# Designs tried in a protein design run: peptides against a protein of PDB entry 4CIC. Part 187

Target 1, 148 residues: chain A of PDB entry 4CIC
Amino acid sequence: KVSTKGHYGVQAMFDLAQHFGEGPVSLKSIAERQGLSEPYLEQLIAVLRKAGLVKSVRGAQGGYILAREPRDIKVGDIIRVLEGPIAPVESVSQDDPEHSLKFDFSVTKSVWEKVKKSIEEVLDSITLADMLKDAEEAQMAQGYMYYI
Target 2, 147 residues: chain B of PDB entry 4CIC
Amino acid sequence: KVSTKGHYGVQAMFDLAQHFGEGPVSLKSIAERQGLSEPYLEQLIAVLRKAGLVKSVRGAQGGYILAREPRDIKVGDIIRVLEGPIAPVESVSQDDPEHSLKFDFSVTKSVWEKVKKSIEEVLDSITLADMLKDAEEAQMAQGYMYY

## One batch from the design tools (peptide; made by RFdiffusion4, then SolubleMPNN)

Design b2_p26_1_s4 (from b2_p26_1, 15 letters changed)
Fold by OpenDDE base, seed 2:
Structure b2_p26_1_s4 (fold): chain B 148 residues (1-148), chain C 147 residues (1-147), chain A 26 residues (1-26)
Amino acid sequence: as target 1 above (148 residues)
Amino acid sequence: as target 2 above (147 residues)
Amino acid sequence: SKLSKPPVFDNIFTLGEGFEIPERLK
């Protein structure tokens, strides 16, 4: 289950990607477009800003922009910022060396490490630019379905 | 996040795999070896049994066995039984087609679907037999460090 | 007997709880 924080964070970053080059977007406008509460979005944006993924612009037309080009922001970067590192299975403390338990734990840990690695590889393979492209392709596909 | 249920379920199934062919293992023995509470293990085993991954054996030497060979049980099978399908991001109801929101949601959904697929592929690529092999290899590696 | 805390994948994917989209989006 993707955390709400990760999910909404990716949505907010994607919204900023869609408006990249158009200038600052207000949190209100992002919240409205993404179906997010503005206060919740403020918290997300604060974290993303602190991590250097988002920049705040001050002024009458102030708001937020991506701090990097969409191609330079991986989904994995967003998730790591919002949720922290995809934590490996915290091995319960290596307490008692003698029992067979440690070995079984090691094997199960390896399974989860493989899963973690796979997740990281996927999330690090997807940029906001890839998401923009997917969006454009989906819009074209929908447009064609309405003209048929 | 692997749920506690998924993790302990895989541990319990792996314990049963290690004893596969040796006859029934008691829940008590599994619980002791896996550091699980017996009542918690009973709940896990009940689910696994209902799903046909584990069999109960009755009698004085009763207990549980794998219902299939370790090679025929994927980690993905265990996880699906215990945790349910790796649920795709339940698309919020397709209610209002007109708003840009649906599209953005679709793209983000696609990201999570890709992750889901990747997790499934990994978990479905690992059997209890693979885990047994990894265990044997790790034991050999440790044994060589002590000699 | 210290109940070894199950490895908490505290991260993005809680395997056991389906991808619940937050109910507020329902």
Scores: peptide ipSAE 0.071, ipTM 0.816, DockQ to the pose 0.077; fails the geometry check
Fold by OpenDDE base, seed 1:
Structure b2_p26_1_s4 (fold): chain B 148 residues (1-148), chain C 147 residues (1-147), chain A 26 residues (1-26)
Amino acid sequence: as target 1 above (148 residues)
Amino acid sequence: as target 2 above (147 residues)
Amino acid sequence: SKLSKPPVFDNIFTLGEGFEIPERLK
């Protein structure tokens, strides 16, 4: 289960990517388009802004924009900002200093580290630009289905 | 997040793999070695047994054994049994039938599907036999550090 | 013996619980 925070964060960032170059978009408009609660989106955007992925624009046409081009924002960057580092298996042993010396080569830990690495590789391989391209291709495919 | 259930399930199955061919092991002994609560382990083993990954042996030397060889049990098999299918992005839209027709090509959904696939591939690439081998290699490496 | 809390992978993925977007966020 992707955390709701990560999921909605990626959705919000993708919405901003779709409007990149069109100027600032309001949180209300993002919330409406993405089916998100505005208060929840405000919290997400605050975190994303603090991390430098989003910029706030002030004024009558104020709102939010991506702080970088879509090609320069990985999904992994968004997830790390919202959820922190894809949690290393915090070895239980931090609390017991005496057991700390046992190289708890938890073979089981190594399994989860492999999973973590695989997740990171996938998320770091996908940019917002890749997502935009995928969306365009999907729209074209749908358009073709309606014309057939 | 690997659930606690998945994590401990893999640990318990790995313990059984380490003792494979030695006969039945008691839940108490597994719990002690793996640092698990016995009641929690009982619940896990019950699920694993029902799924046919573990067998119960009755008698004075009764306990549990792997139902298959360690090479024939993937970590992915254990996780699927304990946690169910590695969750598809259940699209939120199942509850709104009217929105169901929008090919919600959620580009975001595709991201999570890619991640899911990646996790499945990793977990299905690792057997209990691979874990046993890794443990042996680690013990040898430690033994070499002490000498 | 403090039962060592299993490493809770608090990551983007909760294995086993479907991607349920909590209704509270709808």
Scores: peptide ipSAE 0.085, ipTM 0.810, DockQ to the pose 0.077; fails the geometry check
Fold by OpenDDE base, seed 5:
Structure b2_p26_1_s4 (fold): chain B 148 residues (1-148), chain C 147 residues (1-147), chain A 26 residues (1-26)
Amino acid sequence: as target 1 above (148 residues)
Amino acid sequence: as target 2 above (147 residues)
Amino acid sequence: SKLSKPPVFDNIFTLGEGFEIPERLK
């Protein structure tokens, strides 16, 4: 499962990407657009800010901006910040020496490692810029359907 | 995290694959080899049997066998049986008509759909026969390091 | 504002919590 944190974190970052270059965006406006609770968004933004993916701007027109260009932020970067390493196969080495049935679950472990790698590759292949492009293409496709 | 069910289910099925053609294997022997509790394994095997991935053999030498050849069972098949569809993006269509903030999260949804597809492709690309081959190769590699 | 329930990848993995190899495999 993508955690709720990961999902909403990507949504919030995508909202900031859509407004990139327009100046600071208020948390309230992001929350309203993304259907998030403002308090929950505050928690997410705090983590993202600490990780250097978001910047806070102070003042009357203050708010948040992306700290980097949308093309320089991968979905994988957002997920790693919010959730930690993508699916670390914690090899629970039970170094319990006595019941050394070292059942070398190496083969089954390798299956999950392949899955992990695949997830990482996908998430690291998608930038916020790619998401912006996909959104633009979707809007254009809808526009064409209304003119037919 | 792979669910405990998925993980242990794949382990149990892999054990049955390792003994494929040798006749029925007791749940006790699988549990002992795979480090599983026998009661938990009974629950997993019941589901796998109902889905037609495993057969029960009755008699004094009874137990369980794979219902198909190892090459005909994908890891994805095991996971779908035990856990259901691999990562259904439940689009919570909040058909709540009034608060129609149709925030078309279509783009964010597409990210997760890509992840889902990738996982399905991986799990559907791995058979129990592939796992058997990987195990054999690993044993051979260890054998060569001791010589 | 009904929080859109995040897509629940129910079955195989929780992204971010890692693949919990069941502690029994530790």
Scores: peptide ipSAE 0.072, ipTM 0.816, DockQ to the pose 0.603; fails the geometry check
Fold by OpenDDE base, seed 3:
Structure b2_p26_1_s4 (fold): chain B 148 residues (1-148), chain C 147 residues (1-147), chain A 26 residues (1-26)
Amino acid sequence: as target 1 above (148 residues)
Amino acid sequence: as target 2 above (147 residues)
Amino acid sequence: SKLSKPPVFDNIFTLGEGFEIPERLK
């Protein structure tokens, strides 16, 4: 399950990507645009800032900016920062050595490892720049539907 | 992290696949082999049975069998039965039309849809027969390391 | 103002901390 944290984190980062080059964006404005609570967004931004994905700008027009260009931030980077590594279910079997029937869960483990790898590949293949492009294409498609 | 339910469900189904053609297997024996609590396994098996992936055999040698051949059961089938569709939960945003800032979450939604599709493709590409083959190959590889 | 409940991603894969075993299995 992508946690709410991961989802909203990607959403907030995407909002910052849409405003990249326009200067700092207030947390309030992001929260309003993305339908997030400002306190929750503050927590997300704090983590993202600590990870070096976001920068805080001080001053009267202060706020947040992406720390890197949208093309240099993968969705996978955001998720790893917020959620940690995508780990397969560690089998709880480590604790009871005696009934360690070493059931070679190797096969079931391999299934989850394949899924993990697939998720990582997808998330690492998508940048914030790709998301911006997809948004532009979607807007253009809507615009064309209104002109026809 | 795969849900415990999905993980143990696949494990239990794999145990049944390993015994396919040998007759019914008791829940107790599956639980012991797979390190599962018998009561938890009973709940899983009940769901899997209702979905037609497992059959109950009655009698003194009663137990459970796969309802279909291992090649005819995908891991994705097991997961869908136990967890439901791999869906990003629809944003509850349907109920309040007024503050429907139609934030076109279309782009973020598309990311999760791509992830979903990728997961489904993987899980639907793996059958219990594939898992059996992988287990045999692993056993053979271990056997060769001991010689 | 009904705070829109955050979308619950019921994914097989919880990315992150909360393997809270639902207490209902006690």
Scores: peptide ipSAE 0.062, ipTM 0.810, DockQ to the pose 0.300; fails the geometry check

Design b2_p26_2_s1 (from b2_p26_2, 22 letters changed)
Fold by OpenDDE base, seed 4:
Structure b2_p26_2_s1 (fold): chain B 148 residues (1-148), chain C 147 residues (1-147), chain A 26 residues (1-26)
Amino acid sequence: as target 1 above (148 residues)
Amino acid sequence: as target 2 above (147 residues)
Amino acid sequence: SELEKKVKEEKEEEYLKKLNGWSFDL
């Protein structure tokens, strides 16, 4: 599962991508446009800022901006920052020494490693710029349905 | 995270695949070999049996067997039975009419649908027969390191 | 109201639990 942190983090980063080049966006405006609680968004933005994906702008028109261009931010980068490494199986802590079932664990582990790799490849193949493009294409498709 | 149900369900099904053709395996023996609690395994096997992936054999040598050949059981089939449809993002129930943010929801949803599809493709590409083969290859590789 | 806040928090927690209940903690 993409945690709620991952989901809302991608949503907040996408909002910042939509406003990229327009200047700093307030947390309030992001929260309103993304249906997020402002306190929750504040926590997400703090993590994203610490990771260098977002910058804080100070002043009367203060707020947040993307720290990099939308094309230079992968969805995978956002997820790794918010959730850490994509780990499909929580490593059963090595601390249960009695369950010596090393071999069966290896094959089952390999299945989940394949799943992990596949998820990473997908998330690393999608940038915020790709998401912007997909949004524009969807808007155009909806616009055409109103004129037919 | 694969749920504990998915993980242990695949592990239990793999144990049954390793013994395929040898006859029925007791839940106790699976639990011992897979490091599972017997009561937890009983719940998993009940679900897998109801889905037709496992058969119960009655008698003095009673237990469980795979209901199909290992090649005819995908990891994806096991996961769908135990966890339901792979849904990375549960559909926000349509019932919040006021959040008119239909569009932003569509693009972010498309990301998770791509992740879903990728997971499904991986899990549907792996059979219990593939897992058996991988285990044999790993055993051979370990055997060669001792010589 | 405090009740609306609680209902919103409960729906958010339920949504969070749903999003967290398919425990692929990615």
Scores: peptide ipSAE 0.088, ipTM 0.770, DockQ to the pose 0.091; fails the geometry check
Fold by OpenDDE base, seed 5:
Structure b2_p26_2_s1 (fold): chain B 148 residues (1-148), chain C 147 residues (1-147), chain A 26 residues (1-26)
Amino acid sequence: as target 1 above (148 residues)
Amino acid sequence: as target 2 above (147 residues)
Amino acid sequence: SELEKKVKEEKEEEYLKKLNGWSFDL
């Protein structure tokens, strides 16, 4: 599940990507632009900072910046930091060794592992730079719709 | 995360696939073989039956069978029946025209739509027949490890 | 007002619930 945490984490990281190179962004400004609560954003940023995706800048004009270029941050990296490893099924490892159940569990597990792998591949194929580009393209398309 | 409902639904459908052509299987026997509670399985089977993936057979040797051949049932079909459509981002169409937020929401939405599509493609590529084949191959591989 | 904060929090919780409902349990 992309939890709410994963979703808002990607939004906050995308906001920081949009301001990459402009200097530190305040949590308040991110919260206002992304429709997030500041306390919730503080928790997300703390995790992202600990993972080395975000840096804190101190001072009166302090705030947060991306720790890497937008092209060097995958959506998958953000999700793994916030959600942990994508676990397709909670392993109900009922290690009940006696039941013939182990085999059927292996096949069904393989289905979910395929799903997991597919999700990881998609999320690892999308960078914050790709998201910035998609944003620019959509803004241009909207601009053209107002001129037609 | 496939919900517990989706996971157990696929297990129950796979059990019915393993017994396809042998006649009706009791919910009790499925529950015992899959480590499921019988009351929970009753709820799953009711949904699967209503969707036309499972048939009920009446009588003393009654139970449930697949309504179609294992090759004609995708894992995606089972999941859609149990979970509903793999929801794209519920469009929080906050039609609040004033917030510049609509655009950032669109890009983030597109990421999740790509994830959704990829999941659908995987789940629609796997049939109960593919799962049966994978099971047979794994059993043969275990048999060869004992020699 | 405190009421406006509560309404905003409730909308945010409702948004969070919708978004959590959208969470693919992946």
Scores: peptide ipSAE 0.107, ipTM 0.775, DockQ to the pose 0.123; fails the geometry check
Fold by OpenDDE base, seed 3:
Structure b2_p26_2_s1 (fold): chain B 148 residues (1-148), chain C 147 residues (1-147), chain A 26 residues (1-26)
Amino acid sequence: as target 1 above (148 residues)
Amino acid sequence: as target 2 above (147 residues)
Amino acid sequence: SELEKKVKEEKEEEYLKKLNGWSFDL
C-alpha cells in the first residue's frame, strides 16, 4: 500500500512535471491545483529537494522546479525517497520481540519477495514523462467525446 | 504492504496445507510451529473459518482443516479474506473531508491501479499447493547440500 | 492568541505524525 505521503508526493511531482520548462512554480500554486495543504506540501518538497528530485529557485519568481527531466524520474524514485525501500510486509518494529517476524519462513518470504519485485517493476516502468503522455491522451479522448 | 495479519494468515494456512489429509490440527500445534500466539491465531482462524477457507472439526481429536484442497486456495484468496480488497492506496477515511483524496487525479489513480493489478496477479498466481512444492524443493536442495 | 496558535501547531504536528505513521499495508 502506498501511503498518503507517497500518493501526494507523486501528485506534487506530476504538477512540477506539467510545468517543466515554464520556470519555477510556487508551493501555493501546487497546493491549490493538487488540493493539498501548503504546510503538508512544504514537508514533501523538503524531502524531495534533499533527495535531489526538486530544486528551489530564489527570487520574486522563485519556487520549485524538477531537478531532472520528467523522463529521468521514475515513480519508483519518488516512492523510495518518500517511503524508503518498498517492503512487501511491514516489519513490525523490532521493539516487540514476541511479535517480531521471527519465522523467516523461507516459503512465505519468497511470496512477499515476488510481490515486492512486481511492485518495483511497475513503479520503475513509469516515468513522469509517461504520466504526462497519459494525461495528454486522456484529455484528447475527452475532447473527442465532446465533438461527437 | 501485506499486514502482519495477512502474513501470519498465510503462514497459518500454509501449516494447515502441510497437514492436509492427515486430519484435524489443533490451534496450539499451529501456534507452536508458526511462532504465533494462540489468541492471535484464534482470531485469524475465526475469520478464515467464516470465509469458508477453514473448517472446524469437533471431538477429542478436534481442530482445524483446510476447507478446500491446497491447489484450490490462492494466496490472494487468503489476503482478500483477512485484509479485504487489495488497495494500492488506502482511501483516507471519508471522515476528514479536507484530507479526503478529493483529487480523483486520474493519472495518479491509474498508476496505483497498475500496482494493484500487479499485486493481484502475483497473489492469484500462487496457490498453497505451489507453496508446498516450493517447500519440498527447498528441503531437497538443503538435503543435497549435506551429501 | 499566541497560545491558540501553539495549540493549533501542536494539533497539526500530531495529525501529521499520525498520517506519517499510517504505513499502508501493501
Scores: peptide ipSAE 0.042, ipTM 0.762, DockQ to the pose 0.132; fails the geometry check
Fold by OpenDDE base, seed 1:
Structure b2_p26_2_s1 (fold): chain B 148 residues (1-148), chain C 147 residues (1-147), chain A 26 residues (1-26)
Amino acid sequence: as target 1 above (148 residues)
Amino acid sequence: as target 2 above (147 residues)
Amino acid sequence: SELEKKVKEEKEEEYLKKLNGWSFDL
């Protein structure tokens, strides 16, 4: 499971992607659109800003923007920033070298490494630009369903 | 991250696979080999037994066996039994029905469904027989490194 | 020993917390 932090972080980054090129977006407006508490969003944005995925713009029309174009931000980049390395099983074995030598641990570890690699490949294959395109296609499909 | 329950459940099922055809294995012996607490293993085995992945054998040489051959048990079957459906994001949205009515055609939901599908495909592609083979190959590779 | 049990439980809890930090409840 992606943590609530990862989920809402991707939502907040997607909201900023939808407004990319339109100027700075206020935290309040993101919170209202995404159904997030403003204090929780402040914590997410602080982490994303520190990682260089988001920029703060100062002034009367200040707020936040993406630090890179939507095509240059992978979902995997957002998740790694918010949650750290995608590890399906933390290797309990790093702290017990005697149990690390049990061959049985190596086989179960290999299963989890395969899962990790698969998750990383999926999340690194999806950009915020891909998400924008999927949203536009979905909105067009809904628009066509209202005309039938 | 696979829960500790999923991780140790796969270890316990793999231990039973290594002894498949040798007869019933005691919970104590599985716990000792896998480094698990016996009470924790009892809880795992109870769930796995209820799901029909493990059988209990009664008698003086009683214990547990796999209910199916190792080739007929996917890692995904073990995980689904122990943890439920593979869901990459807990839908916080189940508790707020008013937010559920936004057809948030949540492009974010589609991302998580892609992750889910990928995890399911990986876990459903690996059987306990594949794990046994990987263990044998790795043991042979270690045996060759000692010569 | 009780100490070994506590260290094992703390390692299991730390492992659980780290596993729960990326909560794949698969």
Scores: peptide ipSAE 0.117, ipTM 0.767, DockQ to the pose 0.111; fails the geometry check

